# Peptides against a protein of PDB entry 3OAK: the designs that were tried, part 13

Target 1, 145 residues: chain A of PDB entry 3OAK
Amino acid sequence: DDLEQYLDEKILRLKDEMNIAAQLDIDTLNKRIETGDTSLIAMQKVKLLPKVVSVLSKANLADTILDNNLLQSVRIWLEPLPDGSLPSFEIQKSLFAALNDLPVKTEHLKESGLGRVVIFYTKSKRVEAQLARLAEKLIAEWTRP

## One batch from the design tools (peptide; made by RFdiffusion4, then SolubleMPNN)

Design b1_p10_1_s1 (from b1_p10_1, 5 letters changed)
Fold by OpenDDE base, seed 2:
Structure b1_p10_1_s1 (fold): chain B 145 residues (1-145), chain A 10 residues (1-10)
Amino acid sequence: as target 1 above (145 residues)
Amino acid sequence: DSYDFMLSLF
């Protein structure tokens, strides 16, 4: 119906915005590495984060989020950056919190690749202990019989 | 092992 179509378009637009933000940050960090200009700071994801969190937190959008594979963009946001670092602590924390409240199923994890990335967070030495625990919690929930 | 099993789920 009209509402469903509206919500689909809303999520798909956000998905596009997230992907663009991720790429812009990658470009910024690559340029920082190339030029040595330490004034270059990747901020596009951080700028968009409040909007992402707002959308992910809305119960009425859960089905639309999952059906449109927004989790693929969440996965992209969680991937390591060109300088070998991880996304900001705030991004990690916010996304893990949001994921915890979504009715994520195995099929969504497979089509997004999110499961593998979250497993990475349970093992990485670069991840803060509290976030590693959150990642472990997600994995436990997603693998629960 | 458990890790391989988890990978198989995603």
Scores: peptide ipSAE 0.035, ipTM 0.694, DockQ to the pose 0.227
Fold by OpenDDE base, seed 3:
Structure b1_p10_1_s1 (fold): chain B 145 residues (1-145), chain A 10 residues (1-10)
Amino acid sequence: as target 1 above (145 residues)
Amino acid sequence: DSYDFMLSLF
């Protein structure tokens, strides 16, 4: 199917862009740590965030998103950074909100590793209270009997 | 326990 193929390619391109953005930010922060150059700021994920949110919010893309394991890239974006810090508040908030509207199944959590990362956000003392609550809501939904 | 069960789902 032409449409299905088009959507797959679209999501896979975004997945690649997300992974590149994450790696560039990691490289920037590692360089910052190595050199002490505080002018080095990781901005790639933030710049790409609007596009990510736009895609994740489209109901007609849900199956394509899940089938292509875009959640793996979402997980990567949520992981702690080299200096131990967390992604920006906006990234956390936007992604948790988007995840709430996706029909995520156990198989998707396993293949992406997303579940373990979200659990981290429920336990971390460094996470803002409102975001911890969002994470808890997701975990409760995903573990519902 | 509950925590181990939760992790088993992911």
Scores: peptide ipSAE 0.034, ipTM 0.694, DockQ to the pose 0.257
Fold by OpenDDE base, seed 5:
Structure b1_p10_1_s1 (fold): chain B 145 residues (1-145), chain A 10 residues (1-10)
Amino acid sequence: as target 1 above (145 residues)
Amino acid sequence: DSYDFMLSLF
């Protein structure tokens, strides 16, 4: 199917772009720590966020997103940074909102590691209360009998 | 505990 192949390639490209953005931000922050150059600011994920949100919001891409394990890249974006801080408030909020509308199953959570990371967000004192509540909502939905 | 139980689901 030509359309299915096109959609697979589209999602796989985005997955790669997300992983690159995450690594570039990590590299920037590590260099900032090593050099003391406070002008070094990690902005690659923030720059790509609108595109990520746009893709995650498309109902016709849901199956392709899940089948290609894009949730692994979402998990990577939610992981702590070299200085121990968490991704920006906007990144957390946007991703949690997008996840709420995806038909995520246990198998997707296992292969991506996303479930474990979202549980972390329900317990961490570094997370804003409103985002912890969004994380709790996701966990409740994913653990429904 | 509850935390370990949740982790077992994912």
Scores: peptide ipSAE 0.035, ipTM 0.691, DockQ to the pose 0.210
Fold by OpenDDE base, seed 4:
Parts: C-alpha cells; structure tokens; sequence
Structure b1_p10_1_s1 (fold): chain B 145 residues (1-145), chain A 10 residues (1-10)
C-alpha cells in the first residue's frame, strides 16, 4: 500500500546515503594514504550516524529495514577501512546497540553478510573489549536455538 | 570446529 511504498523508498534512500557516506570515507582515507595529508579526515559516516541510528530504532521500520537489506549497508559501515583500522568507536557502539533491538533472522545475516562481520568483531584484537562483548551478545542472540 | 560452525550459520 501507500505507506509500505513510502517506507520502502525511505529505507532505500537511506541505504543509498549510507553507501555513499562509506565510499566517501574510503576515498578520503585512500587519498590520505596516497598524499600523506593528515588533515584529511573521514567524517561522512559519523555525520550520518544519528540518522542511521534513528531509523534503526524505529519499530515500525523493522520489517522495511530487513526486507530491503539495509543490513548490507550496516555491514559495509562496519568493515575495516583502507588503512586497516576499524570504524570509529561510536559507529561500532551505536550500530551494535541498534542491531540488538532488531528482529534479525539468519536469512538477513546471510543476505547482508553482517553475521560474518560481527563474528570478526568478537575475535579481532583491534576491537575494544566493550565492543567485542556487544558483538558477542549479538552473535549469541542470533545463534540461540 | 565451533568457529567454522558459527560461520556456516551466516
């Protein structure tokens, strides 16, 4: 219906915005590496993060989020950056918290690749202990009987 | 092992 279409379009627009933000940050960091210009700072994801968190927190958007594979963009945001570093602490923390409230199913994890990325966060020595525990909590919830 | 099994779920 009209509402469903509106919500689909809303989520798909956000998905596009997230992907653009991720690519812009990648471009920034690649240029930073290439040029050595340390003034180049990747900020696009951080700038968009409040909107992402807001959307992920809306119960009425859960089905639309999952149906449109917004989790793929969440996965992209969690992937390591060109310099080998991980996304900011705030991005990790906020996304893990938001994911905890979504009715994520195995099929969504598979189609987005999010499951594998979050598992990475449970194992990586580069992840803050607090965030590793959040990742572990998610994995536990997603893999429970 | 447990890790491989976990990966297989996603």
Amino acid sequence: as target 1 above (145 residues)
Amino acid sequence: DSYDFMLSLF
Scores: peptide ipSAE 0.035, ipTM 0.693, DockQ to the pose 0.217

Design b1_p10_1_s2 (from b1_p10_1, 5 letters changed)
Fold by OpenDDE base, seed 3:
Structure b1_p10_1_s2 (fold): chain B 145 residues (1-145), chain A 10 residues (1-10)
Amino acid sequence: as target 1 above (145 residues)
Amino acid sequence: DSYEYMLSLF
């Protein structure tokens, strides 16, 4: 099926772009720590965020997103950074909102590791209350009998 | 333990 193949390739390309953005930001922050150069700012994920949100919001891509484990890259984007800080408020908010509309199943949570990371966001005092509530909502939906 | 059970789901 030509359409299915096209959509798979589209999502896999985005997955690569997300992983590259995450690694570049990690490299930037590690260098910032090593050198003390505060002019080094990690911006790659923020720059790519609009594209990520756009893709995650498209209903016709839901199956492709889940089948190709794009949620693993979402999980990576949510993990703490080298300096112990969390990704930007905007990244957290946008991703939690997008996740709320995806038909995520247990198998997707396991293969991506996303569930454990979102649980972290319900427990951490470093997370804004607004976002902690969004994380709690996701956990409630994913664990509902 | 409910927390452990929850972790088992992910």
Scores: peptide ipSAE 0.034, ipTM 0.662, DockQ to the pose 0.231
Fold by OpenDDE base, seed 5:
Structure b1_p10_1_s2 (fold): chain B 145 residues (1-145), chain A 10 residues (1-10)
Amino acid sequence: as target 1 above (145 residues)
Amino acid sequence: DSYEYMLSLF
């Protein structure tokens, strides 16, 4: 099917772009630590965030998103940075909101590792209270009988 | 505990 192939390629390209953005930000922050150059700012994920949110919000892409394990890239974006900090407030908030509208199943959580990362956000004292509540809401939905 | 139980679900 031509449409299915088109959608698969679109999601796989986004997945690659997300992974590259995450690695570029890691490289920037590592270089900042190594050189002491405080002008080095990690901005690749925040620049790509609007596109990620736009794709995640489209109901007609849900199956393609889940089938291609885009949630693995979402998990990567939520992981701690080289200096031990978490991704920006806006990234956390936008991703948690987008995840709430996806028909995520246990199998998707296992293959992406996303479930364990979101549980971390419910318990970490480095997370803003409102974001911890969003994470708790996701866990509650994913663990429903 | 509850944390370990939750981890076992994913």
Scores: peptide ipSAE 0.034, ipTM 0.672, DockQ to the pose 0.205
Fold by OpenDDE base, seed 4:
Structure b1_p10_1_s2 (fold): chain B 145 residues (1-145), chain A 10 residues (1-10)
Amino acid sequence: as target 1 above (145 residues)
Amino acid sequence: DSYEYMLSLF
């Protein structure tokens, strides 16, 4: 129906925006590494984060989020950056919190790759302890029988 | 192995 189509378009637009933000940050950090210009700061994901969190928190968007594999873009946002660092603490914290309220199923984890990335966060020594615990909580919920 | 099994789920 019309509403469903509207919601699909909304999520697909956000997905595109997220992917663009991720690539812009990657480009910034690659340039930072290449040039040594430490004034280059990757901020595109952080700037878009409030919108992402807002969308992820909407109950009426849950099915659309999952059906359109928005979690793939969430996974991309959680991946390590060119300099080997992880996305900002705020991104990790906000996304883990938002993910906790989504009815994520195994099929969504597989098609997005999100499951493997979150498992990484449970094991990485570069992750803040509190975020590792949040990641563990997600994994526990997703692997619940 | 529990870890490998977990990975197989995703």
Scores: peptide ipSAE 0.034, ipTM 0.663, DockQ to the pose 0.228
Fold by OpenDDE base, seed 2:
Structure b1_p10_1_s2 (fold): chain B 145 residues (1-145), chain A 10 residues (1-10)
Amino acid sequence: as target 1 above (145 residues)
Amino acid sequence: DSYEYMLSLF
């Protein structure tokens, strides 16, 4: 129906915006590595984060989020950056919090690759303890019998 | 092991 179509388009646009933001940040950090210009700071994901969090927090968007594999873009945002660093603490914290409230199923984890990335966060020594615990909580919930 | 099992779920 009209509403369903509207919501699909909304989520697909956000998905595209997220992917673009991720790539722009990658480009910025690659240039920073190449040039040594430490004034170059990857800011695109951070700038878009409030919008992402807003969308992920809407209960009426849950089905649309999951059906359109927005979690693939969430996974992309959580992946390590070219310099080996992880996305900002705020991005990690906000996304883990948002994921906790979504009715994520195994099929969504598989089609997005999100499950494997979150497992990474439970294991990495580069992850803050607080965030590792959040990742562990998600894994526990997603693997619950 | 448990880790491999988890990986199999995703």
Scores: peptide ipSAE 0.034, ipTM 0.672, DockQ to the pose 0.224

Design b1_p10_1_s3 (from b1_p10_1, 6 letters changed)
Fold by OpenDDE base, seed 5:
Structure b1_p10_1_s3 (fold): chain B 145 residues (1-145), chain A 10 residues (1-10)
Amino acid sequence: as target 1 above (145 residues)
Amino acid sequence: DSYEFMQSLF
């Protein structure tokens, strides 16, 4: 119906915006490495983060989020950057918190690749302890009998 | 089961 179509289009637009933000930050950091220009700062994801969190927090959007594989874009945002660093503390914390309230199922983890990335966060020494614990909580919920 | 699922994620 009209409402379902509207919600699908809204989520698909956000998905595209997230993917673009991630790629722009990658491009910025690659250029920084290539040129040595330390004034180049990757900020596209952090600028978009409030909008992402707002959408992920709305219960009435959960089915649309999961059906359109928005979790693939969440996974992309959590992946390591060209210099080997991880996304900002705030991005990690906000996304893990938002994921905790979504009814994520096995099929969503498989189609997005999110499960493997979150497990990485439970094991990496580069991750802050409190965020590793949040990742562990997610894995525990997703692996419940 | 949950163990098999967890193995699939590693």
Scores: peptide ipSAE 0.026, ipTM 0.630, DockQ to the pose 0.577
Fold by OpenDDE base, seed 4:
Structure b1_p10_1_s3 (fold): chain B 145 residues (1-145), chain A 10 residues (1-10)
Amino acid sequence: as target 1 above (145 residues)
Amino acid sequence: DSYEFMQSLF
């Protein structure tokens, strides 16, 4: 119906915005590495984060989020950056919190690759203990029989 | 199921 179409378009637009933000940050950090210009700061994901969190928190968008594989863009946002660092603490914390309220199923984890990334966060020595625990909580929920 | 899938990633 009309509402369903509207919601699909909304999520697909956000997905595109997220992917663009991720690529812009990657480009910034690659340029930082190439030029040595330490004034270059990747902030596009952080700028968009409030909108992402807002959308992920909407119960009426859950099906649309999952059906359109928005979690693939969430996974991309959680991946290590060109300099080997992880996305900001705020991005990790906000996304893990938002993911906790989504009815994520195995098929969504498979099609997005999100499961592998979150498992990485439970094992990485570079992840803050607080966030590792949040990742572990997600894994525990997703591994329920 | 989800458990088997996630276990395969450990």
Scores: peptide ipSAE 0.025, ipTM 0.648, DockQ to the pose 0.847
Fold by OpenDDE base, seed 3:
Structure b1_p10_1_s3 (fold): chain B 145 residues (1-145), chain A 10 residues (1-10)
Amino acid sequence: as target 1 above (145 residues)
Amino acid sequence: DSYEFMQSLF
């Protein structure tokens, strides 16, 4: 199927772009720590965020997103950074909102590791209360009998 | 079981 193949390639390219952005930001922050150069700012994920949100919001891409484990890259974007800080408020908010509309199943949570990370956001004192509540909502939906 | 499910995520 030509359409399915096209969509798979589209999502896999985005997944690669997300992983590259995450690694570049990690490298930047590690260098910042090593050198003390406060002019080094990690901005790659923020720059790519609009594209990520756009893709995650498209209903016709849901199956492709889940089948290709794009949620693994979402999980990576949510993990703590080298200095122990969390990703920007905007990244957290946008991703939690997008996740709320995806038909995520247990298998997707396991293969991506996303469930564990979102649970972290429900417990951490470093997370804004607003975002902790969004994380709690996701957990409630995923664990509902 | 929600607790069992949560445990499976770790």
Scores: peptide ipSAE 0.027, ipTM 0.638, DockQ to the pose 0.417
Fold by OpenDDE base, seed 1:
Structure b1_p10_1_s3 (fold): chain B 145 residues (1-145), chain A 10 residues (1-10)
Amino acid sequence: as target 1 above (145 residues)
Amino acid sequence: DSYEFMQSLF
């Protein structure tokens, strides 16, 4: 099917872009640590965030998103950074909101590793209370009978 | 327990 193939390629391209953005930010922060140059700021994920949110919000892309394991890239974006900090508040809030509307199943959580990361957000003292509550809601939805 | 159960799903 032409449309199905087009959608697969669209999601796979975004997945690649997300992974590249994450790695570039990691590289920037590692260089900041190595050189002490405080002018180095990681901004690649933040710049790409509007596109990610737009795609995740499209109902017609839900199956394609889940089938192509885009959630793996979402998990990567949520992981702690080299300096031990968490991704920006905006990234956390936007991704948790978008995840709430996706029909995520157990198999998707396992293949992406997203479940373990979201559980981390329910426990970490570095996470804002409102975002910890969003993470808790996701876990509750994913574990419901 | 509940925590172990949740971890088993991920």
Scores: peptide ipSAE 0.027, ipTM 0.646, DockQ to the pose 0.265

Design b1_p10_1_s4 (from b1_p10_1, 5 letters changed)
Fold by OpenDDE base, seed 1:
Structure b1_p10_1_s4 (fold): chain B 145 residues (1-145), chain A 10 residues (1-10)
Amino acid sequence: as target 1 above (145 residues)
Amino acid sequence: ESYEFMLSLF
C-alpha cells in the first residue's frame, strides 16, 4: 500500500531526526563539561519539539508511530543528560501530553523502554509536581485491567 | 532515585 509505505517512511525519518538531535545535545553537554565553556548550550531537541508534537498528535499516524517504535526515540528524549539534568520542562510537558492520547500497549512499552523511564519521573524529586502527576496518570492508564 | 537504579528494577 502506497500510503502505508509513505507513512512508515515519514515516521522512520522523524525517528532518525530525533535520535540525531538527542546525540547532538549529548555531545554539546559533554564538551561543555570537558572544556568548561559555559557558552555551549544544547538546543537541538527543543528546536525539533514542535514537529515531534505535531506528528504525535495525528490520529492517522498512531498505528505507524507504534509499529515503528517511535516511542524508543521518545524514551531517549526523556532520559537524563550527561550532567545529570533532565530535559527541559517544555519537552517533558509536551511529550507526556502527547503520550496520553496514544493507544500504547504493553508490547510498545517493552520494545521502547518507555515504561521504566516514565516510572522514573513519578519518583524523581527533581521533576515538577505537575509533571510527576502526568507521569503517574500514564502509568495508571498503561497498567489498567 | 537515580536513573541507573530504576533501570535495574525492570
Scores: peptide ipSAE 0.053, ipTM 0.732, DockQ to the pose 0.085
Fold by OpenDDE base, seed 5:
Structure b1_p10_1_s4 (fold): chain B 145 residues (1-145), chain A 10 residues (1-10)
Amino acid sequence: as target 1 above (145 residues)
Amino acid sequence: ESYEFMLSLF
């Protein structure tokens, strides 16, 4: 099917872009630590965030998103950075909101590792209270009988 | 708490 192929390619391109953005930010922060150059700022994920949110919000892309394991890239974006900090407040808030509207199943959580990371956000004292509550809401929905 | 330590609890 031509449409299905088009959608698969679209999501796979975004997945690649997300992974590249995450790695570029990691490289920037590692270089900042190594050189002490405080002018080095990691901004690749925040620059790409609007596009990610736009795609995740499209109901007609839900199956393609889940089938291509885009949630693995979402998990990568949520992981701690080289300096031990978490991704920006805006990234956390936007991704948690987008995840709330996806029909995520246990199989998707397992293949992406997203479940374990979101549980971390419910317990971490470095996370803002309102975001911890959003993470708790997701876990509650994913563990419903 | 660390990321790896926290994940080990679940």
Scores: peptide ipSAE 0.054, ipTM 0.729, DockQ to the pose 0.077
Fold by OpenDDE base, seed 3:
Structure b1_p10_1_s4 (fold): chain B 145 residues (1-145), chain A 10 residues (1-10)
Amino acid sequence: as target 1 above (145 residues)
Amino acid sequence: ESYEFMLSLF
């Protein structure tokens, strides 16, 4: 099926872009820590965020997103950074909102590791209350009998 | 509440 193949390739390309953005930001922050150069700012994920949100919001891409484990890259984007800080408020908010509309199943949580990370967000004192509530909502939906 | 600690729970 030509359409299915096209959509798979589209999502896999985005997955690569997300992983590259995450690694570049990690490298930037590690260098910032090592050198003390505060002019080094990690901006790659923020730059790519609008594209990520756009893709995650498209209903016709839901199956492709889940089948290709794009949620693993979402999980990576949510993980703490080298200095222990969390990704920007905007990244957290946008991703939690997008996740709320995806038909995520247990198998997707396991293969991506996303469940563990979102639970972390419900417990961490470093997370804004607003976003902790969004994380709690996701956990409730994913664990509902 | 560290991330590494949370990972150990799963």
Scores: peptide ipSAE 0.050, ipTM 0.720, DockQ to the pose 0.085
Fold by OpenDDE base, seed 4:
Structure b1_p10_1_s4 (fold): chain B 145 residues (1-145), chain A 10 residues (1-10)
Amino acid sequence: as target 1 above (145 residues)
Amino acid sequence: ESYEFMLSLF
């Protein structure tokens, strides 16, 4: 119906915005590495984060989020950056919190690759302990019978 | 463990 179409378009627009933000940050950090210009700071994802969290938190968008594989963009946002670092603490914390309230199923984890990334966060020595615990909580919820 | 290594396992 009209509402479903509207919500699909909303989520697909956000997905595009997220992908653009991720690529812009990658480009910034690649340029930083290439030029040695340490004044280059990747901030596009952080700037968009409040909107992402807002959308992820809305119950009426859950089906649309999952059906349109927005979690693929969430996965992209969680992947290591060109310099080998992880996305900001705030991104990790906010996304893990938002993911906790979504009715994520195995099929969504497979089509997005999110499961593998979050498992990485449970095992990586580069992840803050409190965030590793949040990742563990997600994995436990997603893998329970 | 590296991200790429994890991707190879899962």
Scores: peptide ipSAE 0.051, ipTM 0.724, DockQ to the pose 0.085

Design b1_p10_2_s1 (from b1_p10_2, 5 letters changed)
Fold by OpenDDE base, seed 2:
Structure b1_p10_2_s1 (fold): chain B 145 residues (1-145), chain A 10 residues (1-10)
Amino acid sequence: as target 1 above (145 residues)
Amino acid sequence: GAEYMLELMK
């Protein structure tokens, strides 16, 4: 129906925006590495984060989020950056929190690759203990029999 | 379980 179509388009637009933000940050950090210009700071994801969190928090968007594989873009946002660093603490924290409230199923984890990335966060020495615990909680919930 | 974890990792 009209509402469903509207919601699909909304999520797909956000998905595109997220992917663009991720790529722009990658480009910025690559340029920083290449030029040594330490004034270059990747901020596109951080700038978009409030919108992402807002959407992910909407209960009425859960089905649309999952059906349109927005979790793929969430996974992309969680991946390590060119300099080997991880996304900002706030990005990790906010996304893990939002994921905790979504009815994520195995099929969504597979089609998005999110499962593998979150497992990474349970193992990485670069992850703050608090966030590693959040990742562990997600894995526990997703592997719940 | 371990088997499910493997499914998530592949």
Scores: peptide ipSAE 0.031, ipTM 0.645, DockQ to the pose 0.461
Fold by OpenDDE base, seed 3:
Structure b1_p10_2_s1 (fold): chain B 145 residues (1-145), chain A 10 residues (1-10)
Amino acid sequence: as target 1 above (145 residues)
Amino acid sequence: GAEYMLELMK
């Protein structure tokens, strides 16, 4: 199926772009810590965020997103940074909102590690209350009997 | 950070 192949390639390209963006930001922050150069700002994820949100919002891509474990890259984007800080408020908010509309199943949580990260956001005192509530909502949805 | 790593190890 030509369409299915096209969609798979599209999602896999985005997955690669997301992973590269995350690593570039990590490298930037590690260099910032090492050199003390405060002009070094990690912005790769923020720059790519609109594209990520756009793709995650497409109903016709849901199966492709889940089948190709794009949620692993979403998990990576939500992980704490080398300096211990969390990703930007906008990244957290946008990703939690997008996740709310995906038909995420237990198998997807296991293969991506996303469940553990979202649980972290429900417990951390460094997370804004608004976003902690969104994380709690996701956990509630994913643990429904 | 350390808190996140603890969650991953559960």
Scores: peptide ipSAE 0.042, ipTM 0.709, DockQ to the pose 0.110
Fold by OpenDDE base, seed 1:
Structure b1_p10_2_s1 (fold): chain B 145 residues (1-145), chain A 10 residues (1-10)
Amino acid sequence: as target 1 above (145 residues)
Amino acid sequence: GAEYMLELMK
């Protein structure tokens, strides 16, 4: 129906914006490595983060988020950067918090690859303790019998 | 990093 189509388009637009932001940050950091220009800072994901968090927090968007595999873009945002570093603390914290309220199922984890990434965050020594705990909480919820 | 790639390949 009209509402369903509107919501699909909204989520698909955000998904595209997230993917573009991730790629632009990757391009920036690759250029920083190639040129040695330390003034190059990747900021595109951080700029878009408030919008992402806002959308993820809307209960009426949950089904649309999951059906359109927005979690794939969330996974992309959580992946290590070209220099091996992790996304900013704020990105990690905000996304892990937002994911807690989504009714994520096994099929969504498989389609998005989000499960593998979150497991990585439970194991990495570079992750802040409080964020590792959030990752553990998600894994516990997703694997609950 | 290497750890992430390992998890990804599982």
Scores: peptide ipSAE 0.044, ipTM 0.711, DockQ to the pose 0.111
Fold by OpenDDE base, seed 4:
Structure b1_p10_2_s1 (fold): chain B 145 residues (1-145), chain A 10 residues (1-10)
Amino acid sequence: as target 1 above (145 residues)
Amino acid sequence: GAEYMLELMK
């Protein structure tokens, strides 16, 4: 219906915005590496984060979020950056927190690749202990018998 | 089990 269409469009727009933000940050960091210009700072994801968190926190958007594979963009945001670093602490923390309240199913993990990435966070020595525990909590929830 | 974990990682 009209509402469902509206919500789909809303989520798809956010998905595009997230993907653009991720790419812009990647481009910034690649340029930073190539030029040595340390004034280049990747900030696009951080700028968009409040909007992402707001959307992910809305219970009435859960089905739309999952149906439109917004989790793929969440996965992209969590992937390692060109310099080998991980997304900011704030991004990790906020996304892991938001994911806890979503009724994520195996199919969504497969569609998005999110499962693999979150598992990575449980194993990586580059991840803060607090965030590794959040990742572990997610994996435990998703793999519950 | 292990198979389920592999599915999650795809």
Scores: peptide ipSAE 0.034, ipTM 0.658, DockQ to the pose 0.329

